Peptides against a protein of PDB entry 2YKT. Designs and how they scored, part 105

Target 1, 231 residues: chain A of PDB entry 2YKT
Amino acid sequence: SRSEEMHRLTENVYKTIMEQFNPSLRNFIAMGKNYEKALAGVTYAAKGYFDALVKMGELASESQGSKELGDVLFQMAEVHRQIQNQLEEMLKSFHNELLTQLEQKVELDSRYLSAALKKYQTEQRSKGDALDKCQAELKKLRKKSQGSKNPQKYSDKELQYIDAISNKQGELENYVSDGYKTALTEERRRFCFLVEKQCAVAKNSAAYHSKGKELLAQKLPLWQQACADPS

## One batch from the design tools (peptide; made by RFdiffusion4, then SolubleMPNN)

Design b2_p12_8_s1 (from b2_p12_8 with E9D E12T)
Fold by OpenDDE base, seed 4:
Structure b2_p12_8_s1 (fold): chain B 231 residues (1-231), chain A 12 residues (1-12)
Amino acid sequence: as target 1 above (231 residues)
Amino acid sequence: SEPENPWPDLPT
């Protein structure tokens, strides 16, 4: 029946969220944590590299013929320190605004979805069983009427069952239809949240890249001419 | 009590 098909579709949406979306989201969070760790590793490794660059700058500053190049090397290290600070800020946002929030939601979602699905199934079954009962009673009444010498005795009851069946059928169809819309909305909420949080991450990432570009663009011309312009 | 939906409503 139409209601049975719609019911199956509704259950399949919940099943897809529980068995496909949520596990995939947990994996996404895990991959995000790995990515965060790798970027933190980059920050740490960069610190060592630019600390070593500062040491080279110190040696230049101690030289008789390359003192001004010491300042250039220090500026290079300082600009990269600022870039790394921006990366750390981006990582904090990535952790707090994306990973933590997704982790909290996905952890709670199993209990919520199970309860929501169970509620829907219970009510759907209740309405379905009530309909089936009325249909069965009508069938019994019709059999009794066919075997009776006075079929007219049952005519009013037959009409009552027909009306009850019609009303219960309509109620079931509406309930299942609304249930399907609700399930699709639940699925969309999850994807929408993911998209919105990814937009926030993208915005923060853009800020990091922009800051790095600006700092380097400002200083690079000065650094490029340093060897050609001995003091 | 029924568990609360952990996901926010869709934007209007």
Scores: peptide ipSAE 0.421, ipTM 0.906, DockQ to the pose 0.817
Fold by OpenDDE base, seed 5:
Structure b2_p12_8_s1 (fold): chain B 231 residues (1-231), chain A 12 residues (1-12)
Amino acid sequence: as target 1 above (231 residues)
Amino acid sequence: SEPENPWPDLPT
């Protein structure tokens, strides 16, 4: 029936969230943590490289003919420090605003979805059973009427059952239809949250890249001319 | 008591 098909569709949405979305989201979080760890590793390695560059700048500053190049090398290291600080800020936001929040939500979602699905199933079954009972009683009444010498005696009761069946059928259809819309909304809420959080990540990433571009664009022309300038 | 929905409502 239409209601049975809609019921199957509704249950399938909940099943898809529980068995596909949530496990995939857990994997996404794990991959995010791995990515964060890798970027922390890059940060450490970069620090070592630019600390070594500072040492080269110190040597230039101690020289007789290359003192001004020492300042250039120090500026290069300082720009890196500022870029690195921006990256660390982005990573902190990535961890605290995305990964931690998603982890908390996905851990709670199993209990929520199980309860929501159970509630829907219980009410759907209750309405279905009530409908089936009315249909069975109508069938029983019709059999009794057919065997009676006075079938007109049962006419009013038959009309009452027909009306009750119609009303219960409509109620069941509406309930299942609303249930399906609710389930689809639950699925959309999860994807929407992910999209919104990824937008925040994208904004933070853009800020990091913009800051780096700005700082380098400001200084690079100066650094490129440093060797040509008289000491 | 029923567990709370961990996900926010859809934006309006």
Scores: peptide ipSAE 0.419, ipTM 0.906, DockQ to the pose 0.844
Fold by OpenDDE base, seed 1:
Structure b2_p12_8_s1 (fold): chain B 231 residues (1-231), chain A 12 residues (1-12)
Amino acid sequence: as target 1 above (231 residues)
Amino acid sequence: SEPENPWPDLPT
């Protein structure tokens, strides 16, 4: 029946969220944590490299013929420090606004979905059983009427069961239809949240890249000219 | 009591 098909579709949506979406989201969070760790590693390694660059700048500043180049090397290291600070802010946002929130939600979701599905199933079954009972009673009544010498005795009761069946069938169809819409909305809520949080990460990433671009664009022409124009 | 939905409503 139409209601049975819609019921199967509804259960399949909940099943897909529990068995596919949530495990995949857990993996996504794990991969995000790995990515965060790698970026932190880059930050640490970069610090060592630019600290060594500062040492080269110190040597130039101590020289008799290359003092101004020492300042250039120091500026290069300072620009890197500023870019790195922006990266650290981006990483904090990545952790706090994306990973932590997703982790909290996915941990709670199993309990919620199980309860929601159970509630739907219980009510769907209750309505279905009530319909089946009315159909069975109508069938029994018709058998009695067929064997009776006075079938008109059962006519009013037959009409009552027909009306009850029609009403219960309509109620079941509406309930299952609404259940399906609700399930699809639940699925969409989860994807929508992921998209919105990823947009926030993208904005923070854009700010990091913009800051780096601006700082380098300002200083690079000066650095490129430093060797050709000794002070 | 029923568990609360951990996900926010869809944007309007």
Scores: peptide ipSAE 0.416, ipTM 0.906, DockQ to the pose 0.823
Fold by OpenDDE base, seed 3:
Structure b2_p12_8_s1 (fold): chain B 231 residues (1-231), chain A 12 residues (1-12)
Amino acid sequence: as target 1 above (231 residues)
Amino acid sequence: SEPENPWPDLPT
């Protein structure tokens, strides 16, 4: 029936969230944590490299013929420091605004979805059972009427059951239809949250890239000319 | 009490 099909669709949405979305989201969070760790590792390794570059700048500054190149090397290290600071800010946002929030939500979602599905199933069954009961009573009444010497005695009651069945059928159909819309909304709100949080990450990432581009664009021409213009 | 939905409502 239409109501049975809609009921199956509704249950399948909840099942998909619980068995597909939530496990996939947990994996996404885990991959995010791995990515964060790798970027932190890059930051640490970069610090060692540019600290060594500063040491080369110190040696240049102490030289008789390359003193000005010391300042260039220091500027290169300083630009790197500023870029890394921006990266660290991006990583903090990535952790706090995306990963932590998703982790909290996905952890709580199993209990919520189980309760929501159970509530829907209980009410759906209640309405279905009430309909089945009315249908069974009508069938019983018709059987009794067919064996009776006075079938007219049961006519009013038959009409009442027919009306009750029609009303209960309509109520069940409306309930499962609304249930399906609700379930789809539950699925959509989860994806929507993910999209919104990923947009925030994208904005922070754009700021990191923009800052790096601006700093390097400003300084690179100066650095490229440094060897051609000895002091 | 019923558990609260951990996800926010859809934006309007």
Scores: peptide ipSAE 0.420, ipTM 0.906, DockQ to the pose 0.816

Design b2_p12_8_s2
Fold by OpenDDE base, seed 5:
Structure b2_p12_8_s2 (fold): chain B 231 residues (1-231), chain A 12 residues (1-12)
Amino acid sequence: as target 1 above (231 residues)
Amino acid sequence: SEPENPWPELPE
């Protein structure tokens, strides 16, 4: 029946969230933590590289013929430091505003979804059973009427059951339909939250890239000319 | 008591 098919679809939505979405989200969080760790590692490794560059700048500053190139090398290291500071701020936001929040939600979701699905199933079954019972009683009544010498005796009661069945059928269909909409809304809430948090991360990432671009665009022409101008 | 939905409502 239409109600049975819609019931199956509703259960499948909850099943998909529990068995596909939540495990995938946990994996996403894990991959995010790995990405964060790698970026932190890059920051640390870069510090060593640019500290060594500063050392080269010190040697240039001590030279008779390359003193001004020392300042250029120091500026290169300083610009990198500023870019890395911005990266660290982005990583903090990535951790606190995305990963931690997603982790908190997904840890609580199993209990919630189980309870929500159970509640839906219980009420759906209750309404279905009540309908089935009413249909069975009508069938029994019709059987009695067919075997009776006075079938008109049961006519009013038959009409009463027909009306009750119609009402219960409509109620069941409406309940299952609303249940399906609710389940789809639950799924959408989860994806929407992910999208919104990713937007926040994207804004922070854009700020990082913008700062780096601006600093390098300002200084790079000066650095490129430094060897041509020994004065 | 029933567990609370951990996810926020959809924006209007």
Scores: peptide ipSAE 0.422, ipTM 0.905, DockQ to the pose 0.826
Fold by OpenDDE base, seed 1:
Structure b2_p12_8_s2 (fold): chain B 231 residues (1-231), chain A 12 residues (1-12)
Amino acid sequence: as target 1 above (231 residues)
Amino acid sequence: SEPENPWPELPE
C-alpha cells in the first residue's frame, strides 16, 4: 500500500542517518583532527627555519659590507611571524567552531535518533493496528450478514465500519507522510549545519591567505631591490 | 524525558 511504502521510506531515512551519516561524520572529525595536527607541525617546523634565518640576519648585521641586508633578513622573519599568528588564529577557529561542535552533536545524536524513530514507529503501529482491527471487524460483520436471513439488520453497522476505515486510512497516510517529511528535514538539518560550519572555516582561511598576500606584496619589492642598493 | 535535538533548525 501507499502508506506501507511511505513508512518504509521513512524508516530508511532514519537508518541512513544512523548507519551512514553519523559514522561518516565521526570519520570526518577524525580526519579534521589529523589535519589540525599536521598544520601545527608545519607551524613548529617553520619557526625553526625562520629562527635560523634570523641568525643569518645577525651575521649580516655584524659584517662590514652587508649590514643593510641584515635588516632585510629580519623583516622577512618578522613577516613570517605575522603570517604564522594569523594561521594560529585560523586553527583555533577550526578547532572550536567546527571540530568541537561536530563532536558534541554527533555524540548526542545516537540517543536522539533512537528516541525519535521509536516514537514514530510506536505511533505508526498504533494507527496501523487500529485500522487492521476495524477492517477485521467489518470482515466478520459481512460474514455474519451473508449467513443471515435478514442482512438489512447489519447494514448500518457496515456503513459505520466503512466510514471508520476510511477515516483511519486517511489518518495513517497523513501521519506517515508527515513522518517522512520530518525525517527528510532531520537529514537536511545535519547537512546544513556541516555546510554552514565549513563556510565559517572557509572565511577564516580566506582571511589568513589575504593577510599573507598583503604583507608579502608590501615588502617583496623592497627586498628584491636590497642587493642593487648597497649602503 | 525525550532527548533534545542536537542540531539547529533549518534557516528560514
Scores: peptide ipSAE 0.418, ipTM 0.905, DockQ to the pose 0.843
Fold by OpenDDE base, seed 3:
Structure b2_p12_8_s2 (fold): chain B 231 residues (1-231), chain A 12 residues (1-12)
Amino acid sequence: as target 1 above (231 residues)
Amino acid sequence: SEPENPWPELPE
């Protein structure tokens, strides 16, 4: 029946969220944490490299013929430090605004979805059982009427059951239809949240890359000319 | 008590 098909579709949406979306989201969070850790590792390694570059700058500054190149090397290290600091800020935002929030939501979602699905199933079954009961009673009444010498006695009651069945059928169809819309909305809410949070990440990333590009574009011509311009 | 939906409502 139409109601049965719609019921199956509704349950499948909840099943997809519980069995596909939520586990995939947990994996996404785990991969995000790994990515964060790797970037922190890059930051640490970069610090060592540019600290060593500063040491080379110190040696140049102590030389008789390369003093000005010492300043260039220091500038290179300083620009990198500024870029790296901005990356660290972006990572903190990534952790606090994306990963932590997703983790909290996915942890709570199992309980919520189980309750929501159970509520839907209970009410759907209740309406279905009430319909079935009414149909069974009508069938019983018709059997009594067919065996009776006075079938007219049951005519009014038969009409009442027919009307009740029609109403209950309509209510069941409407309930299941609304249930399906609700389930689709639940799914969309989850994807929408993910998209919005990823947009925030993208904005932060764009700002980081823009700042780095600007700083390097400003200084690189100066650094490239440094060897050609002896002091 | 029914558990609260952890996800925000859809934007208008």
Scores: peptide ipSAE 0.422, ipTM 0.905, DockQ to the pose 0.843
Fold by OpenDDE base, seed 4:
Structure b2_p12_8_s2 (fold): chain B 231 residues (1-231), chain A 12 residues (1-12)
Amino acid sequence: as target 1 above (231 residues)
Amino acid sequence: SEPENPWPELPE
């Protein structure tokens, strides 16, 4: 029946969220944590490299013929520090605004979805059973009427059951239809949240890249000229 | 009591 098909579709949406989306989201979070760790590793390695560059700058500053190049090397390290600060801000956002929030939600979602599905199933079954009962009673009544010497005695009851069946069928169809819409909305809410949080991360990432570009664009021409302009 | 939905509502 139409209601049965719609019911199957509804259950399949919940099943897809529980069995496909949530596990995939957990994996996504895990991959995100790995990515964060790798970026932290890059940050640490970069710090060591630019600290060593500072040391080279110190040596230049102590020289008699290359003092000005010491300042250039220090500027290079300072620009790196500023870029690194932007990266750290991006990483904080990535962790706190994306990973942590997704982790919290997916942890709670199993319980929520189980309850939501159970509620839907219980009510759907209740309505279905009530309909089936009315249909069965009508069938019994018709059998009695056919065997009766006075079939007209049952006519009013037959009409009552027909009306009840029609009403219950309509209620069931509406309930299942609404249930399907609700389930689809639940699925969309999850994807929408993911998209929105990724947008926030993307904005912070853009800020990091922009800052780096600006700083390097400003300083690089000066650094390139440093050797050609001895003091 | 029923568990609360952990996901926010869709934007209008």
Scores: peptide ipSAE 0.424, ipTM 0.906, DockQ to the pose 0.816

Design b2_p12_8_s3 (from b2_p12_8 with S1P E12A)
Fold by OpenDDE base, seed 5:
Structure b2_p12_8_s3 (fold): chain B 231 residues (1-231), chain A 12 residues (1-12)
Amino acid sequence: as target 1 above (231 residues)
Amino acid sequence: PEPENPWPELPA
């Protein structure tokens, strides 16, 4: 029946969230943590490299003929420090605003979805059983009427059952239809949250790249001319 | 008591 088909569709949405979305989201979080760790590693390695560059700048500053190049090397290291600070800020936001929140939500979602699905199933079954009972009673009444010498005696009761069946059928259909819409909304809420959080990540990433571009664009022409300038 | 929905509502 239409209601049965819609019921199956509804249950399938919940099943898909529980068995596909949530496990995939857990994996996404794990991959995010791995990515964060890798970037932390890059940060550490970069620090070592630019600290070594500072040492080269110190040597230049101590020289007789290359003193001004020492300042250039120090500026290069300082720009890196500023870029790195921006990256660290981005990573902090990535961890606290995305990964932690997603982790908390996905851990709670199993209990929520189980309860929501159970509630829907219980009510759907209750309405279905009530409908089936009315249909069975009508069938019983019709059999009794057919064997009676006075069938007209049962006519009013038959009409009452027909009306009850119609009403219960409509109620069941509406309930299942609403249930399906609710389930689809639940699925969309999860994807929408992910999209919104990824937008925040994208904004932070853009800020990091913009800051780096700006700082380097400002200084690079100066650095490129440093060797040509008289000491 | 029923568990709370951990996900926010859809934007209007």
Scores: peptide ipSAE 0.414, ipTM 0.905, DockQ to the pose 0.817
Fold by OpenDDE base, seed 1:
Structure b2_p12_8_s3 (fold): chain B 231 residues (1-231), chain A 12 residues (1-12)
Amino acid sequence: as target 1 above (231 residues)
Amino acid sequence: PEPENPWPELPA
């Protein structure tokens, strides 16, 4: 029946969220944590490299013929420090606004979905059973009427069961239809949240890249000219 | 008591 088909579709949506979406989201979070760790590692390694660059700048500043180049090397290291600070801010946001929130939600979701599905199933079954009972009673009544010398005695009761069946069938169909819409909305809520949080990460990433671009664009021409124009 | 939905409602 139409209601049975819609019921199967509804259950399949919940099943897909529980068995595919949530496990995949957990994996996504795990991969995000790995990515965060790697970026933190880059930050640490970069610090060592640019600290060494500062040392080279110190040597230039101590020289008799390359003093101005020492300042250039110091500026290069300073620009890196500023870019790195921006990266650290981005990483903090990545952790707090994306990973932590997703982890909290996915952990709670198993309990919520189980309860929601159970509630739907219980009510769907209740309505279905009530419909089946009315149909069975009508069938029994018709058998009695067929064997009776006075079938007109049962006509009013037959009409009552027909009306009851029609009403219960309509109620079941509406309930299952609404259940399906609700399930699809639940699925969409989860994807929508992921998209929105990823947008926030993208904005923060854009800010990081923009800052780096601006700083380098400002200083690079000066650095390129330093060797050709001794002080 | 039924657990609360951890996900926000869809934007209007």
Scores: peptide ipSAE 0.410, ipTM 0.904, DockQ to the pose 0.821
Fold by OpenDDE base, seed 4:
Structure b2_p12_8_s3 (fold): chain B 231 residues (1-231), chain A 12 residues (1-12)
Amino acid sequence: as target 1 above (231 residues)
Amino acid sequence: PEPENPWPELPA
């Protein structure tokens, strides 16, 4: 029946969220944590590299013929320090605004979805059983009428059952239809949240890249001419 | 008590 098909579709949406979306989201969070760790590792490694660059700058500053190049090397290290600070800010946002929030939601979602599905199934079954009962009673009544010498005695009851069946069928169809819409909305809410949070991450990432580009663009011409302009 | 939906509503 149409209602049965729609019911199956509804259950399949919940099943897909529970068995496909949520596990995939957990994996996504795990991969995000790995990515965060790797980027933190980059920050740490960069610190060592630029500290070593500062040491080279110190040596230049101590030289008689390359003192001005010491300042250039210090500036290079400082700019990169600022870039790394921006990266750390981006990572903090990535962790707090994306990973933590997704983790909290996915942890709670199993219980929520189970309860929501159970509620839907219980009510759907209740309405279905009530419909089946009325249909069965009508069938029994018709059999009794066919065997009776006075079929007209049962005509009013037959009409009552027909009306009841029609009403219950309509209620079931509406309930299942609404259930399907609700399930699709639940699925969309999850994807929409993910998209919105990824947009926030993208904005923060753009800010990091922009800051780095600006700082380097400002200083690079000065650094490039340093060797050609001995003091 | 029914568990609360952890996901926000869709934007209007």
Scores: peptide ipSAE 0.415, ipTM 0.905, DockQ to the pose 0.812
Fold by OpenDDE base, seed 3:
Structure b2_p12_8_s3 (fold): chain B 231 residues (1-231), chain A 12 residues (1-12)
Amino acid sequence: as target 1 above (231 residues)
Amino acid sequence: PEPENPWPELPA
């Protein structure tokens, strides 16, 4: 029936969230943590490299013929420091605004979805059982009427059951339809949240890239000319 | 008590 099909669809939405979305989201969070760790590793390794570059700059500054190149090397290291600071800010945002929030939500979602599905199932069954009961009573009444010498005695009651069945059928269909819309909304809420948080990450990432581009664009011409212009 | 939905409502 239409109501049975819609009921199946509704349950499938909840099951998809619980069995597909939530596990996938947990994996997404785990991959995010791995990515964060790797970027932290890059930051640490980069620090060592540019600290060594500073040491080269110190040696240049102490030289007889390469003093100005010392300043260039220091500037290169300083620009890196500024870029790295921006990266660290991005990573903090990535952790706090995306990963932590998703982790909290997905952890709580199992209990919520189980309760929501159970509530829907209980009410759906209640309405279905009430309908089935009325249908059974009508069938029983008709059987009794067919064997009676006075079938007209049961006519009013038959009409009452027919009306009740029609009303209960309509109520069940409406309830299941609304349930399906609600379930789809639940699914959309989760994806929407993910999209919104990922947009925030994208904005922070854009800021990181922009800062790096600006700093390097400003300084690179100066650095490229340094060897051609000895002091 | 029914557990609270951990996800925010859809934006308007």
Scores: peptide ipSAE 0.415, ipTM 0.904, DockQ to the pose 0.841

